Peptides against a protein of PDB entry 2L9B. Designs and how they scored, part 17

Target 1, 91 residues: chain A of PDB entry 2L9B
Amino acid sequence: ANFLSQKFPELPSGIDVNINMTTPAMMISSELAKKPKEVQLKFLQKFQEWTRAHPEDAVSLLELCPQLSFVTAELLLTNGICKVDDLIPLA
Target 2, 91 residues: chain A of PDB entry 2L9B as posed
Amino acid sequence: ANFLSQKFPELPSGIDVNINMTTPAMMISSELAKKPKEVQLKFLQKFQEWTRAHPEDAASLLELCPQLSFVTAELLLTNGICKVDDLIPLA

## One batch from the design tools (peptide; made by RFdiffusion4, then SolubleMPNN)

Design b1_p12_6_s4 (from b1_p12_6, 6 letters changed)
Fold by OpenDDE base, seed 5:
Structure b1_p12_6_s4 (fold): chain B 91 residues (1-91), chain A 12 residues (1-12)
Amino acid sequence: as target 1 above (91 residues)
Amino acid sequence: ASELVEMLKSLL
């Protein structure tokens, strides 16, 4: 099985979106923005916890799904966890 | 991606 199927066996198949980084990131961020702040923060916390426990898998996931990097950045900015200047070195 | 992972680990 591929990485996603192996690490996330219960992951739904999803739907087709435009093939680029920006569009899917915007779609995901839009959906997340509809959630309460506490839900957004809990998502980030859970993602952080998983990342700490599985840093290599986290890197692999973000390399395979680069849209998630944009989503993560958006969540961090929107929730005031970091500033744009903090993310510039990552570009 | 690794840089973002490292940043994420340091925040929150």
Scores: peptide ipSAE 0.504, ipTM 0.903, DockQ to the pose 0.057
Fold by OpenDDE base, seed 4:
Structure b1_p12_6_s4 (fold): chain B 91 residues (1-91), chain A 12 residues (1-12)
Amino acid sequence: as target 1 above (91 residues)
Amino acid sequence: ASELVEMLKSLL
């Protein structure tokens, strides 16, 4: 089993999308943007809590799934939690 | 990735 299968059992198969540098992240961000602000904020809070509890796993997840870094950044920006300048050191 | 993790831990 890979990292995702071990740490996140019961993951769904997902849907087919075009494979390039930006499409997966854009697709995820678009779907998340359809959710109420309260849901988006709750997601970020839960992700933060998990990251604090499992920092090494969080790094491994983002290395394995770099699209999630873009998704996280987009959520932070669209919800006014950070500015673009705050993300420059992370690019 | 590690930098983003560290930043996320300090936000919110």
Scores: peptide ipSAE 0.503, ipTM 0.902, DockQ to the pose 0.057
Fold by OpenDDE base, seed 3:
Structure b1_p12_6_s4 (fold): chain B 91 residues (1-91), chain A 12 residues (1-12)
Amino acid sequence: as target 1 above (91 residues)
Amino acid sequence: ASELVEMLKSLL
């Protein structure tokens, strides 16, 4: 089985969008932006907790789904958690 | 990806 199927066996199928990085990122970010700030922060916290517990899986996930890197960066910026300058080293 | 993971771990 692929990485996602193995690590998240109960993950829903989801829907297909453009296979490039930008379009999926934009769609995900726009949906997240519709949620209250506290929900966005809770999402980040849960993602952080999982990342801390499974750092190697987190890297694998972001390599497999690079759109999630853009989404994460967008959430960090829009919620004032980091500055654009903080993201420059990631480019 | 690893750099972002490390940054995320240090924030919040």
Scores: peptide ipSAE 0.505, ipTM 0.902, DockQ to the pose 0.057
Fold by OpenDDE base, seed 2:
Structure b1_p12_6_s4 (fold): chain B 91 residues (1-91), chain A 12 residues (1-12)
Amino acid sequence: as target 1 above (91 residues)
Amino acid sequence: ASELVEMLKSLL
């Protein structure tokens, strides 16, 4: 909470979901899938840019919010940016 | 997470 509030001061509170790992990721991915492909790509591009500029913060974010790792992977796969084999080392 | 970060940095 402290990390998120500090790095993303305008971040909304969010919504409660099931405490398992898969459900939050699926919900986020589902919402993103409703967006146009160009919007999905822009999200990835902006996330990549931020990650390149702040790699340690990116790691901290993904450790704090592991559901975002699944979401990122899903976006990469869905948009044909990477293959499943590319993600095997990350599993 | 660090591996995913590194991979993401190399894509797109």
Scores: peptide ipSAE 0.504, ipTM 0.903, DockQ to the pose 0.057

Design b1_p12_7_s1 (from b1_p12_7, 4 letters changed)
Fold by OpenDDE base, seed 5:
Structure b1_p12_7_s1 (fold): chain B 91 residues (1-91), chain A 12 residues (1-12)
Amino acid sequence: as target 1 above (91 residues)
Amino acid sequence: SARKLVEFLESL
């Protein structure tokens, strides 16, 4: 996508995965879950900081790659940062 | 929505 290539020129070419939302999210979350908690929190912190600096780009990214919303949600939940009840109204 | 999630993330 033009958005990704322009905003993230150093992104790798990627690999094809199943077309559903759940599988890509699970794949990403699985890889993130292998990292230490501190790394997960640092990742989330950096994502938060980037989002604050580029909120419209963040919205565009999540609209383009909706699987990342699931990944973000799972990171928040598994690290005890928020509860499911906090995420339900965000749909 | 993407926007609501972004706003929530920023609020944490």
Scores: peptide ipSAE 0.645, ipTM 0.938, DockQ to the pose 0.911
Fold by OpenDDE base, seed 2:
Structure b1_p12_7_s1 (fold): chain B 91 residues (1-91), chain A 12 residues (1-12)
Amino acid sequence: as target 1 above (91 residues)
Amino acid sequence: SARKLVEFLESL
């Protein structure tokens, strides 16, 4: 929580979701899936660029918000950027 | 893991 407020000061307040990892991920993925493909790819592009520039912050973010790992994976799969087999060794 | 996913994402 402190990490998010410091690194993302403009982050809006969240919406309460059931306390599990899968539901938040599904909700986020569902909302992103409503966006045009071009927007989804833009989000991935910006996330990749930020990750390359701030890899340790990216790791911290994904550790703090593990649902985002699933969201990222879903976006990669849905947009045909990688295959399921590519994600297996990432566990 | 978070680390592995970050590294994978960087490789794409």
Scores: peptide ipSAE 0.644, ipTM 0.938, DockQ to the pose 0.907
Fold by OpenDDE base, seed 1:
Parts: structure tokens; sequence; C-alpha cells
Structure b1_p12_7_s1 (fold): chain B 91 residues (1-91), chain A 12 residues (1-12)
């Protein structure tokens, strides 16, 4: 079974995006940026908790959807949680 | 890498 379908069975339909990393990620980040800061922080907290509970699933998700790595990084940066220098070693 | 990012996120 497809990983996304199995782990996230009720995801809404997406939209067509360019086949690249940056544009889809920027679109997602843009939508998230419209949310209040408190909501963004809560989202990151929930994502963090989920990764702690399901680390291999989290790795698989980010490998399958590398756009989400970009999104995560941008959320961390824009909310002042980390600095660019913190992300460089994560390649 | 995805794994390193996950580990970093968990550390925050």
Amino acid sequence: as target 1 above (91 residues)
Amino acid sequence: SARKLVEFLESL
C-alpha cells in the first residue's frame, strides 16, 4: 500500500504543482504563514510529537515528500526557533 | 537528510 494512503488515509485532495522542490514548498509555506503564530507553533509542536512517536514514519514521509523538509525548515526559521546555521549540517 | 532533520526537530 502507498505510504501516504496508509498513514494518512483522509488527506484532502491536493493541487497540481510544478515538479520541483521549491515551488510546492513555498506554496505550502505561504498557506501556513497565513495562520496565526500561535497556530504555527502548535502545528510544529504536534509535528514534533508525531516524529518522536513515529520517527521512521517521519523519515519516510520526508523522503517521499522532500518539499516538506523545506516547509519544516522555513517554519523553524520564520518562527525564530532556529537559525540558518543550524540547518546547514542537516544535509 | 530527512533523518537528520527529524532528529534535529525532536531535539528542539
Scores: peptide ipSAE 0.644, ipTM 0.938, DockQ to the pose 0.888
Fold by OpenDDE base, seed 3:
Structure b1_p12_7_s1 (fold): chain B 91 residues (1-91), chain A 12 residues (1-12)
Amino acid sequence: as target 1 above (91 residues)
Amino acid sequence: SARKLVEFLESL
């Protein structure tokens, strides 16, 4: 719980959501889908770069916020970077 | 898993 505030001290205040993975993921993905393709790809690239630099923090983040795994998968799929079959073994 | 997804993302 304190991981996010400690690692990302400049995070804005959160929004109350239902305690599940699907609804938050859908909310985030829908907002990202409103952005131009170039912006979506830029977000993914920056996330990839951060993940490479901080792999253990990335794992911790995705464990704490599993909705982000779905969001990442959605970005990969919708932008044609990978296929569903590529993601199945990652479960 | 989170770890497998991270590793996959890094490989792209």
Scores: peptide ipSAE 0.643, ipTM 0.938, DockQ to the pose 0.915

Design b1_p12_7_s2 (from b1_p12_7, 4 letters changed)
Fold by OpenDDE base, seed 5:
Structure b1_p12_7_s2 (fold): chain B 91 residues (1-91), chain A 12 residues (1-12)
Amino acid sequence: as target 1 above (91 residues)
Amino acid sequence: SARKLVEFLNSL
């Protein structure tokens, strides 16, 4: 039992991707970018709701899957929700 | 950091 299987038992089996963070982030962001803007915004909204309800789990998730930080940042930027300057201090 | 990003996201 690990964090992901415990918190997200419905998650499908993972597939092999490149080992670095950049490639997985790009892959995920690319797929999300294919969705309509309203779907992307709804995704962010639901993710925000979850992170508000479970902030420590959210931190654990992003520490375990750091590529998701890039994905989140990309979604925020591409949807005009924040600026690059807002993200720089968050490193 | 993960924590700072979560806090930022939650502040939006």
Scores: peptide ipSAE 0.665, ipTM 0.944, DockQ to the pose 0.909
Fold by OpenDDE base, seed 3:
Structure b1_p12_7_s2 (fold): chain B 91 residues (1-91), chain A 12 residues (1-12)
Amino acid sequence: as target 1 above (91 residues)
Amino acid sequence: SARKLVEFLNSL
């Protein structure tokens, strides 16, 4: 939480969600899946640019918010960028 | 892991 507040000072307040890993991830993925393909791809592109520029911050973010790892994987899979077998070794 | 995923993502 401290990391997020410091690195992303403009973050809006979150909403209450049940304490589990799967539900938040599925909620985010569901919302992204409602967007056009070009928007999803642009989002991935911008996220990739940020992770390339700030790899350690990206690692910290994903460690703090593991739901985002699920979301990223889901975006990669649903947009045909990689296959499940590509992700298995990354666990 | 988070690190491996970041590295993979950056390789694409």
Scores: peptide ipSAE 0.665, ipTM 0.944, DockQ to the pose 0.917
Fold by OpenDDE base, seed 1:
Structure b1_p12_7_s2 (fold): chain B 91 residues (1-91), chain A 12 residues (1-12)
Amino acid sequence: as target 1 above (91 residues)
Amino acid sequence: SARKLVEFLNSL
């Protein structure tokens, strides 16, 4: 699928990761966790604004890159935005 | 699901 290339041109090169969800998510979350909390919150705000403006593209992105669902969940939890119980019914 | 997560995120 060329969804990422079409919707997100000029994405920086990534690194190879295995095909499981946990390791890629942990790697991304680890990098985000290095940023100041205000930067993390700003990132979540911008991501939320984008998902509000482009909900179907957001769904497609998360379906294509399920590791990002874990990353999003981790950001929400570690920044105290939601509780684990809030995520249970989202399966 | 991806859709439920997007909807949840947008509700915050």
Scores: peptide ipSAE 0.664, ipTM 0.944, DockQ to the pose 0.907
Fold by OpenDDE base, seed 4:
Structure b1_p12_7_s2 (fold): chain B 91 residues (1-91), chain A 12 residues (1-12)
Amino acid sequence: as target 1 above (91 residues)
Amino acid sequence: SARKLVEFLNSL
């Protein structure tokens, strides 16, 4: 089993979005933006808790799915949790 | 990088 199947055994099969990095990121961000702000914040909070408990798995996930880095950054920005300047040194 | 983003997220 691959990383995703091992760490997220109940994860659906998924859909192939083989276009580029930006397009799927925009799609995900758009869907998340349809949710209430409170739901978005809870997603970020739960994700943060998971990344604190499993930092190496979090790194592996973001390396495997780079579009999620874009999504995470956009969620942080749009919810006022950080500013663009905070993201500059994260290259 | 992915690692720097995780570290940043965890620092918030």
Scores: peptide ipSAE 0.667, ipTM 0.944, DockQ to the pose 0.892

Design b1_p12_7_s3 (from b1_p12_7, 5 letters changed)
Fold by OpenDDE base, seed 1:
Structure b1_p12_7_s3 (fold): chain B 91 residues (1-91), chain A 12 residues (1-12)
Amino acid sequence: as target 1 above (91 residues)
Amino acid sequence: AARKLVEFLESL
């Protein structure tokens, strides 16, 4: 069983995207941006709590789905949680 | 890197 199927059963089907990082990230970020800001912040909080509880799974997820790193960065920036300069050393 | 981003996120 692959990582996503094992750790996240019953994921929605999603849609096909090209293999680059930018387009998938933009699509996901666009959908998240449609949610109220309080929902976006709640999402980030839950994601943060999950990463604290399952740090190795979080690393594996972002390695497998690098588009989610861009999505996370975008959420942090657009919600004023961090600055661009905060993300530079994370590469 | 994925690990650095996770650690950064947890620090916020």
Scores: peptide ipSAE 0.647, ipTM 0.936, DockQ to the pose 0.908
Fold by OpenDDE base, seed 4:
Structure b1_p12_7_s3 (fold): chain B 91 residues (1-91), chain A 12 residues (1-12)
Amino acid sequence: as target 1 above (91 residues)
Amino acid sequence: AARKLVEFLESL
């Protein structure tokens, strides 16, 4: 089994999207933006908690799915958790 | 970049 199947056994099959980074990021961000702000913040909090507990798995996930880095950054920005200047050093 | 983002997220 691949990384995703091993770490997320309940993960759905998914849907076909363009193989670029921007399109899937836009799609995911759009769906998340439909949720209440409180739900978005809870997602970020749970992701943060999981990342703290499993930092190497988090790195592997973001390397495997670079679109999630864009999604995470956008969630942080739109919810006022960080500013654009905070993201500049992360290159 | 992924590692730096993870470290940043943990610092928030």
Scores: peptide ipSAE 0.649, ipTM 0.936, DockQ to the pose 0.900
Fold by OpenDDE base, seed 3:
Structure b1_p12_7_s3 (fold): chain B 91 residues (1-91), chain A 12 residues (1-12)
Amino acid sequence: as target 1 above (91 residues)
Amino acid sequence: AARKLVEFLESL
């Protein structure tokens, strides 16, 4: 929580969600799936660029918010960027 | 493994 507040001071307040990984991930992925393909790819591209510029912050973010790992994986899979077999070794 | 995913993402 401190990491997010410090690194992203303009973050809006979140909404209440059950304490688990799956539900938040599904919620985010569902919202992203409503966007056009080009928008999904743009989000992924910008996230990729940010991780390249701030790799340790990206690791910290994903450790703190593991739901985002699921979301990222889902974006990669649904947009045909990689296959499930590519992600298995990353677990 | 957050680190492995980050590294994979960067490689794409």
Scores: peptide ipSAE 0.648, ipTM 0.936, DockQ to the pose 0.917
Fold by OpenDDE base, seed 5:
Structure b1_p12_7_s3 (fold): chain B 91 residues (1-91), chain A 12 residues (1-12)
Amino acid sequence: as target 1 above (91 residues)
Amino acid sequence: AARKLVEFLESL
């Protein structure tokens, strides 16, 4: 049993992707970018709500899956929710 | 980084 299996038992097994952080992030962001803006915003809203309800789980998730930090940042930037300057200090 | 991003996301 691991964190993802415990917190997200219905999560698919997944597929192999490139080993680096950038490629997985790009792949996910690319797929999300194909969705309508309202869907992307709804995704961010739900993710925000989940992080507020489970902040330590959210931190654990992003530590376990660092690519998701890039994905989140990309969504925030591409949807005009924040600026690059807002994200720089978060590194 | 993860914690800072979570905190930032919550502040939006």
Scores: peptide ipSAE 0.647, ipTM 0.936, DockQ to the pose 0.917

Design b1_p12_7_s4 (from b1_p12_7, 4 letters changed)
Fold by OpenDDE base, seed 4:
Formats: sequence, C-alpha cells, structure tokens
Structure b1_p12_7_s4 (fold): chain B 91 residues (1-91), chain A 12 residues (1-12)
Amino acid sequence: as target 1 above (91 residues)
Amino acid sequence: SAEKLVEFLNSL
C-alpha cells in the first residue's frame, strides 16, 4: 500500500478534478469554508495535534499532496490564526 | 516548504 492507504485507511473515493495544485486547493478550501468556523478550528487543532505527534508523516503527506499546503495556509489566514507575513519564510 | 510548514504549524 502507498503512503495514503497506509496512514489514512478508508479514504472516500473522491471525484475527478483538474490535475494541478491550484484547482484542487481551491476546491478543498471552498468546501472547508462552507463549514462553521468552530468546525474549521477544530479541524486545524486536530491536524496540529497529528503533526506534532507525527512530524515526519506530516512532511511526507504534504510532499505527496502539495495542494494541502495551500489549503492549510488558506485556512490559517481566513480564520485569523496567522498573517501573510508569517507564511513568507515558509517558502 | 512542507517541512517548514509543519514546523510553523507545530509552533502555533
């Protein structure tokens, strides 16, 4: 099994999207933005807890799915958790 | 980078 199958079993089938980084990121961010702010914050908290416990797996996930880096950044920005200046040195 | 983003997220 690949990384996703191993670390994230029972993933849904999903739907086809344009094979690039921008469109998938925008679609994911759009769906997340439809959720209540409390749900978005809880998601970020759970993701943070996981990345703290498994930093190497977190890096592997984001390297495999770079669109998720954009999604994470946008969630942080839109929920006022960080500012654009905080993201500049992350390039 | 992915590594820097993880480090940043963990620092929040």
Scores: peptide ipSAE 0.640, ipTM 0.936, DockQ to the pose 0.898
Fold by OpenDDE base, seed 3:
Structure b1_p12_7_s4 (fold): chain B 91 residues (1-91), chain A 12 residues (1-12)
Amino acid sequence: as target 1 above (91 residues)
Amino acid sequence: SAEKLVEFLNSL
């Protein structure tokens, strides 16, 4: 079993976009941008709480699904949580 | 990197 299957057994099957990493990230960010600001902030909060509790799993998730790194960065920027300069050193 | 991003996110 892969990481996602083991750590998130209740996840739906999902769909392999099979294009590149940028397009999926843009798609996810676009969908999240359709939600109210409160929902976006709540999502970030819950994600942060999870990453604080499970930092190693969080790293593994982002390595497996690098599109989520772009999504997270976009949410942080769009909601004014940080600036672009804050993200540059994170390469 | 993923690790640096997680660390940054957790610091906010």
Scores: peptide ipSAE 0.642, ipTM 0.937, DockQ to the pose 0.906
Fold by OpenDDE base, seed 1:
Structure b1_p12_7_s4 (fold): chain B 91 residues (1-91), chain A 12 residues (1-12)
Amino acid sequence: as target 1 above (91 residues)
Amino acid sequence: SAEKLVEFLNSL
């Protein structure tokens, strides 16, 4: 069984992305940036809670969907939760 | 890496 289907059975259909002009990560980040600040922070909190409860699944998700690593980093930066220097050693 | 990012995120 596919990891995403198993762990996220109600995952909705996505949209087609032209990776030659726009990356999925940037599109996701731009959509999240349209949400109120409070919603963005709440999302990060919920994501953090989930990654704490399911760290191995979180790693698997980010490995399978590397765009989400970019999105996470962007959210942390734009919300002032961390600085670029904090992300450098994560390579 | 994904693992390091998860660890970092969880440390915040």
Scores: peptide ipSAE 0.641, ipTM 0.936, DockQ to the pose 0.914
Fold by OpenDDE base, seed 5:
Structure b1_p12_7_s4 (fold): chain B 91 residues (1-91), chain A 12 residues (1-12)
Amino acid sequence: as target 1 above (91 residues)
Amino acid sequence: SAEKLVEFLNSL
């Protein structure tokens, strides 16, 4: 089993999306933006808690799914948690 | 990078 299957055994198979970084990130961000702010913040909180508990797995996930880095950045920006200047040095 | 983003996220 691959990383995702092992760490997230109940993940759905997914759907076809364009193979690039921007499109899937935009798709995910668009869906998340439809959720209430409280849901977005809870998502970020839970993700942060998971990354704190499993930092190496978090890095592996983001390397495997780089679109999630953009999604995370978008959530941080749109919810006023950080500024663009905070993210520029990260990549 | 993924590592730097995780570190940043954890610092918030």
Scores: peptide ipSAE 0.642, ipTM 0.936, DockQ to the pose 0.910

Design b1_p12_8_s1 (from b1_p12_8, 10 letters changed)
Fold by OpenDDE base, seed 1:
Structure b1_p12_8_s1 (fold): chain B 91 residues (1-91), chain A 12 residues (1-12)
Amino acid sequence: as target 1 above (91 residues)
Amino acid sequence: PLEVINWLLEKI
């Protein structure tokens, strides 16, 4: 919480959901999937650029919010950037 | 998480 507020000052409060990984990830993915493909791709590009520029913060973010790893994987699959087999090393 | 990040950087 402190990390998120510090690194993303204008981040909305959000809503707590189920404590498992699957439900939050699916919910986030469904919202992102409502956006145009170009917006989804831009999001992935910006996330990659941010990660490259701030690798330590990116690690911290994914440790704090592990659901985002699943969200990222889903976006990559949905947009045809990777295949299911490409996720095997992450399992 | 680090592995996910490295993988992301590779794929996009």
Scores: peptide ipSAE 0.243, ipTM 0.806, DockQ to the pose 0.059
Fold by OpenDDE base, seed 4:
Structure b1_p12_8_s1 (fold): chain B 91 residues (1-91), chain A 12 residues (1-12)
Amino acid sequence: as target 1 above (91 residues)
Amino acid sequence: PLEVINWLLEKI
């Protein structure tokens, strides 16, 4: 919470959901899937660029919000950027 | 998480 507030000062408080790995990821992915494809691709691009520039912060973000790992994977699959077999090393 | 980061950098 402290990390997110410091790095993203305008971040909303959020909404409580079931405390598990899958449900929050599905909810986020569902909302992102409603956006135009170009928006989804631009999000992935910006996230990659930010990750490359700030790898330590990216690791911290994914540790604090593990649902984002699933969201990222889902976006990559949905947009045809990777295949299911490409996820084996992460399983 | 580091694996995810490296994976992301590789795929996009």
Scores: peptide ipSAE 0.243, ipTM 0.805, DockQ to the pose 0.059
Fold by OpenDDE base, seed 2:
Structure b1_p12_8_s1 (fold): chain B 91 residues (1-91), chain A 12 residues (1-12)
Amino acid sequence: as target 1 above (91 residues)
Amino acid sequence: PLEVINWLLEKI
């Protein structure tokens, strides 16, 4: 079984997107940006908490779904939690 | 990915 089906058994099927890393990230970020700021911050907090509790699984998730790294970065930027310079070490 | 995790834990 793949990682996603094992760790998230109730995860719904995805949708088709263009075949690059940027397009999926753009789509996800766009949808998240439509949510209230409180919801965006809550998402980041929950993701951080889960990551702290499951660091190896979090690494595996980001390796399998690299678009989530871009999404996380954009959410942090949009909400003023980090600056563009903070992303330089990740480039 | 590990760097992203460390970065996330640091910023929030």
Scores: peptide ipSAE 0.245, ipTM 0.806, DockQ to the pose 0.059
Fold by OpenDDE base, seed 3:
Structure b1_p12_8_s1 (fold): chain B 91 residues (1-91), chain A 12 residues (1-12)
Amino acid sequence: as target 1 above (91 residues)
Amino acid sequence: PLEVINWLLEKI
């Protein structure tokens, strides 16, 4: 989308995936899960910092790429930062 | 959405 190209001009082209919500989220989560725990935590921290600094862009990003919400939730769960019940507000 | 953003800020 135009938003992504404008805000992230160095984004790679990516790969073709099924057009749905779950498949891309699962694919991203699986790749992130291969990274060391410290890398996953650093990613979450940086994402939070960016979100705090750019809340409007963060909202736009999550609207455009809703799979990222699932990915973030998965990372929080797998790293013990939250419980399943903590995800209720996202449902 | 804002709900996700606010939740994210609280949990991390």
Scores: peptide ipSAE 0.240, ipTM 0.804, DockQ to the pose 0.058

Design b1_p12_8_s2 (from b1_p12_8, 11 letters changed)
Fold by OpenDDE base, seed 2:
Structure b1_p12_8_s2 (fold): chain B 91 residues (1-91), chain A 12 residues (1-12)
Amino acid sequence: as target 1 above (91 residues)
Amino acid sequence: GLPVIDWLLEKI
């Protein structure tokens, strides 16, 4: 919680979701899927760039918010960037 | 580390 506030001071408030992994991941993916493809791809691009620049923070973020791993995977699949077999190592 | 990090860097 403190990590997110510190690293992302402009992070907007969220909504309550079930604490299981599937629900929040699906909700985030669903919201992102409502955005234009260009926005989705831009998100992936920026996330990649940020990860390259801050790998330790990226690890911390994904450990704290593991749902983001699934969100990213879903975006890659739905945008045809990778195949399901490419994601097998993640699950 | 998390495999997803390296995966992200390769797939995007």
Scores: peptide ipSAE 0.148, ipTM 0.755, DockQ to the pose 0.057
Fold by OpenDDE base, seed 4:
Structure b1_p12_8_s2 (fold): chain B 91 residues (1-91), chain A 12 residues (1-12)
Amino acid sequence: as target 1 above (91 residues)
Amino acid sequence: GLPVIDWLLEKI
């Protein structure tokens, strides 16, 4: 069992995408953008809370799935929560 | 940790 299966046992099958950074990030962002704003904000809140409580697991997740960094940044930008300048440390 | 972790904790 890898990290994902251990920490997220209910993870669904999903779909295949191109093996690059851009396509997966764009795909995830587009799906999240279809959700109500309240759902998007709740996701961000829960992700922050989980990260605070489990920082080592959060690092492992983002190392395995670096596209999630871009997805999170995109959600923050599209919801007007942060500015582009706030993302400079992530580039 | 990763910079994005610190960013999440600070910006959200």
Scores: peptide ipSAE 0.155, ipTM 0.766, DockQ to the pose 0.057
Fold by OpenDDE base, seed 1:
Structure b1_p12_8_s2 (fold): chain B 91 residues (1-91), chain A 12 residues (1-12)
Amino acid sequence: as target 1 above (91 residues)
Amino acid sequence: GLPVIDWLLEKI
């Protein structure tokens, strides 16, 4: 079993996207943006908790799915958790 | 590690 299937067995099938990072990130961000702010914040909280508990798995996930790094940044910005200049170290 | 992870842990 691949990493994603093993760690997230209940993931939906997903959708095929162009082999780049920007478009997939935008698609994911747009879907998350449709959720209530409370849900978005809860997601970020759970993601942080999961990352803290499973740092190596988190690294593997973001290396395998680099679009999620952009999604995370977008969520942080849109929810007012950080400012644009805070993203400079991530570039 | 990845900078985005460290940043995430710091900001949230």
Scores: peptide ipSAE 0.163, ipTM 0.770, DockQ to the pose 0.058
Fold by OpenDDE base, seed 5:
Structure b1_p12_8_s2 (fold): chain B 91 residues (1-91), chain A 12 residues (1-12)
Amino acid sequence: as target 1 above (91 residues)
Amino acid sequence: GLPVIDWLLEKI
């Protein structure tokens, strides 16, 4: 058993994506961007709450799926929660 | 930890 299967048993089977950092992040961000702003903000809120409650799992998730770090950053930018300068230290 | 986590916790 792997981390994702154990922690997210109802996670759907993924689709094949070109292996790089940018493409998966772009794809995920694009899909999230199609949703209403309030849904995007709700996602960020829930992700934050989950991270607070499960910090070790959050680290494991982002290490396993590093593209999610870029997705999160982009959501923060596009929703006006932060400026580009705020994210420079994360690069 | 990961910097993005720290940022997430701080900014949202």
Scores: peptide ipSAE 0.145, ipTM 0.752, DockQ to the pose 0.058

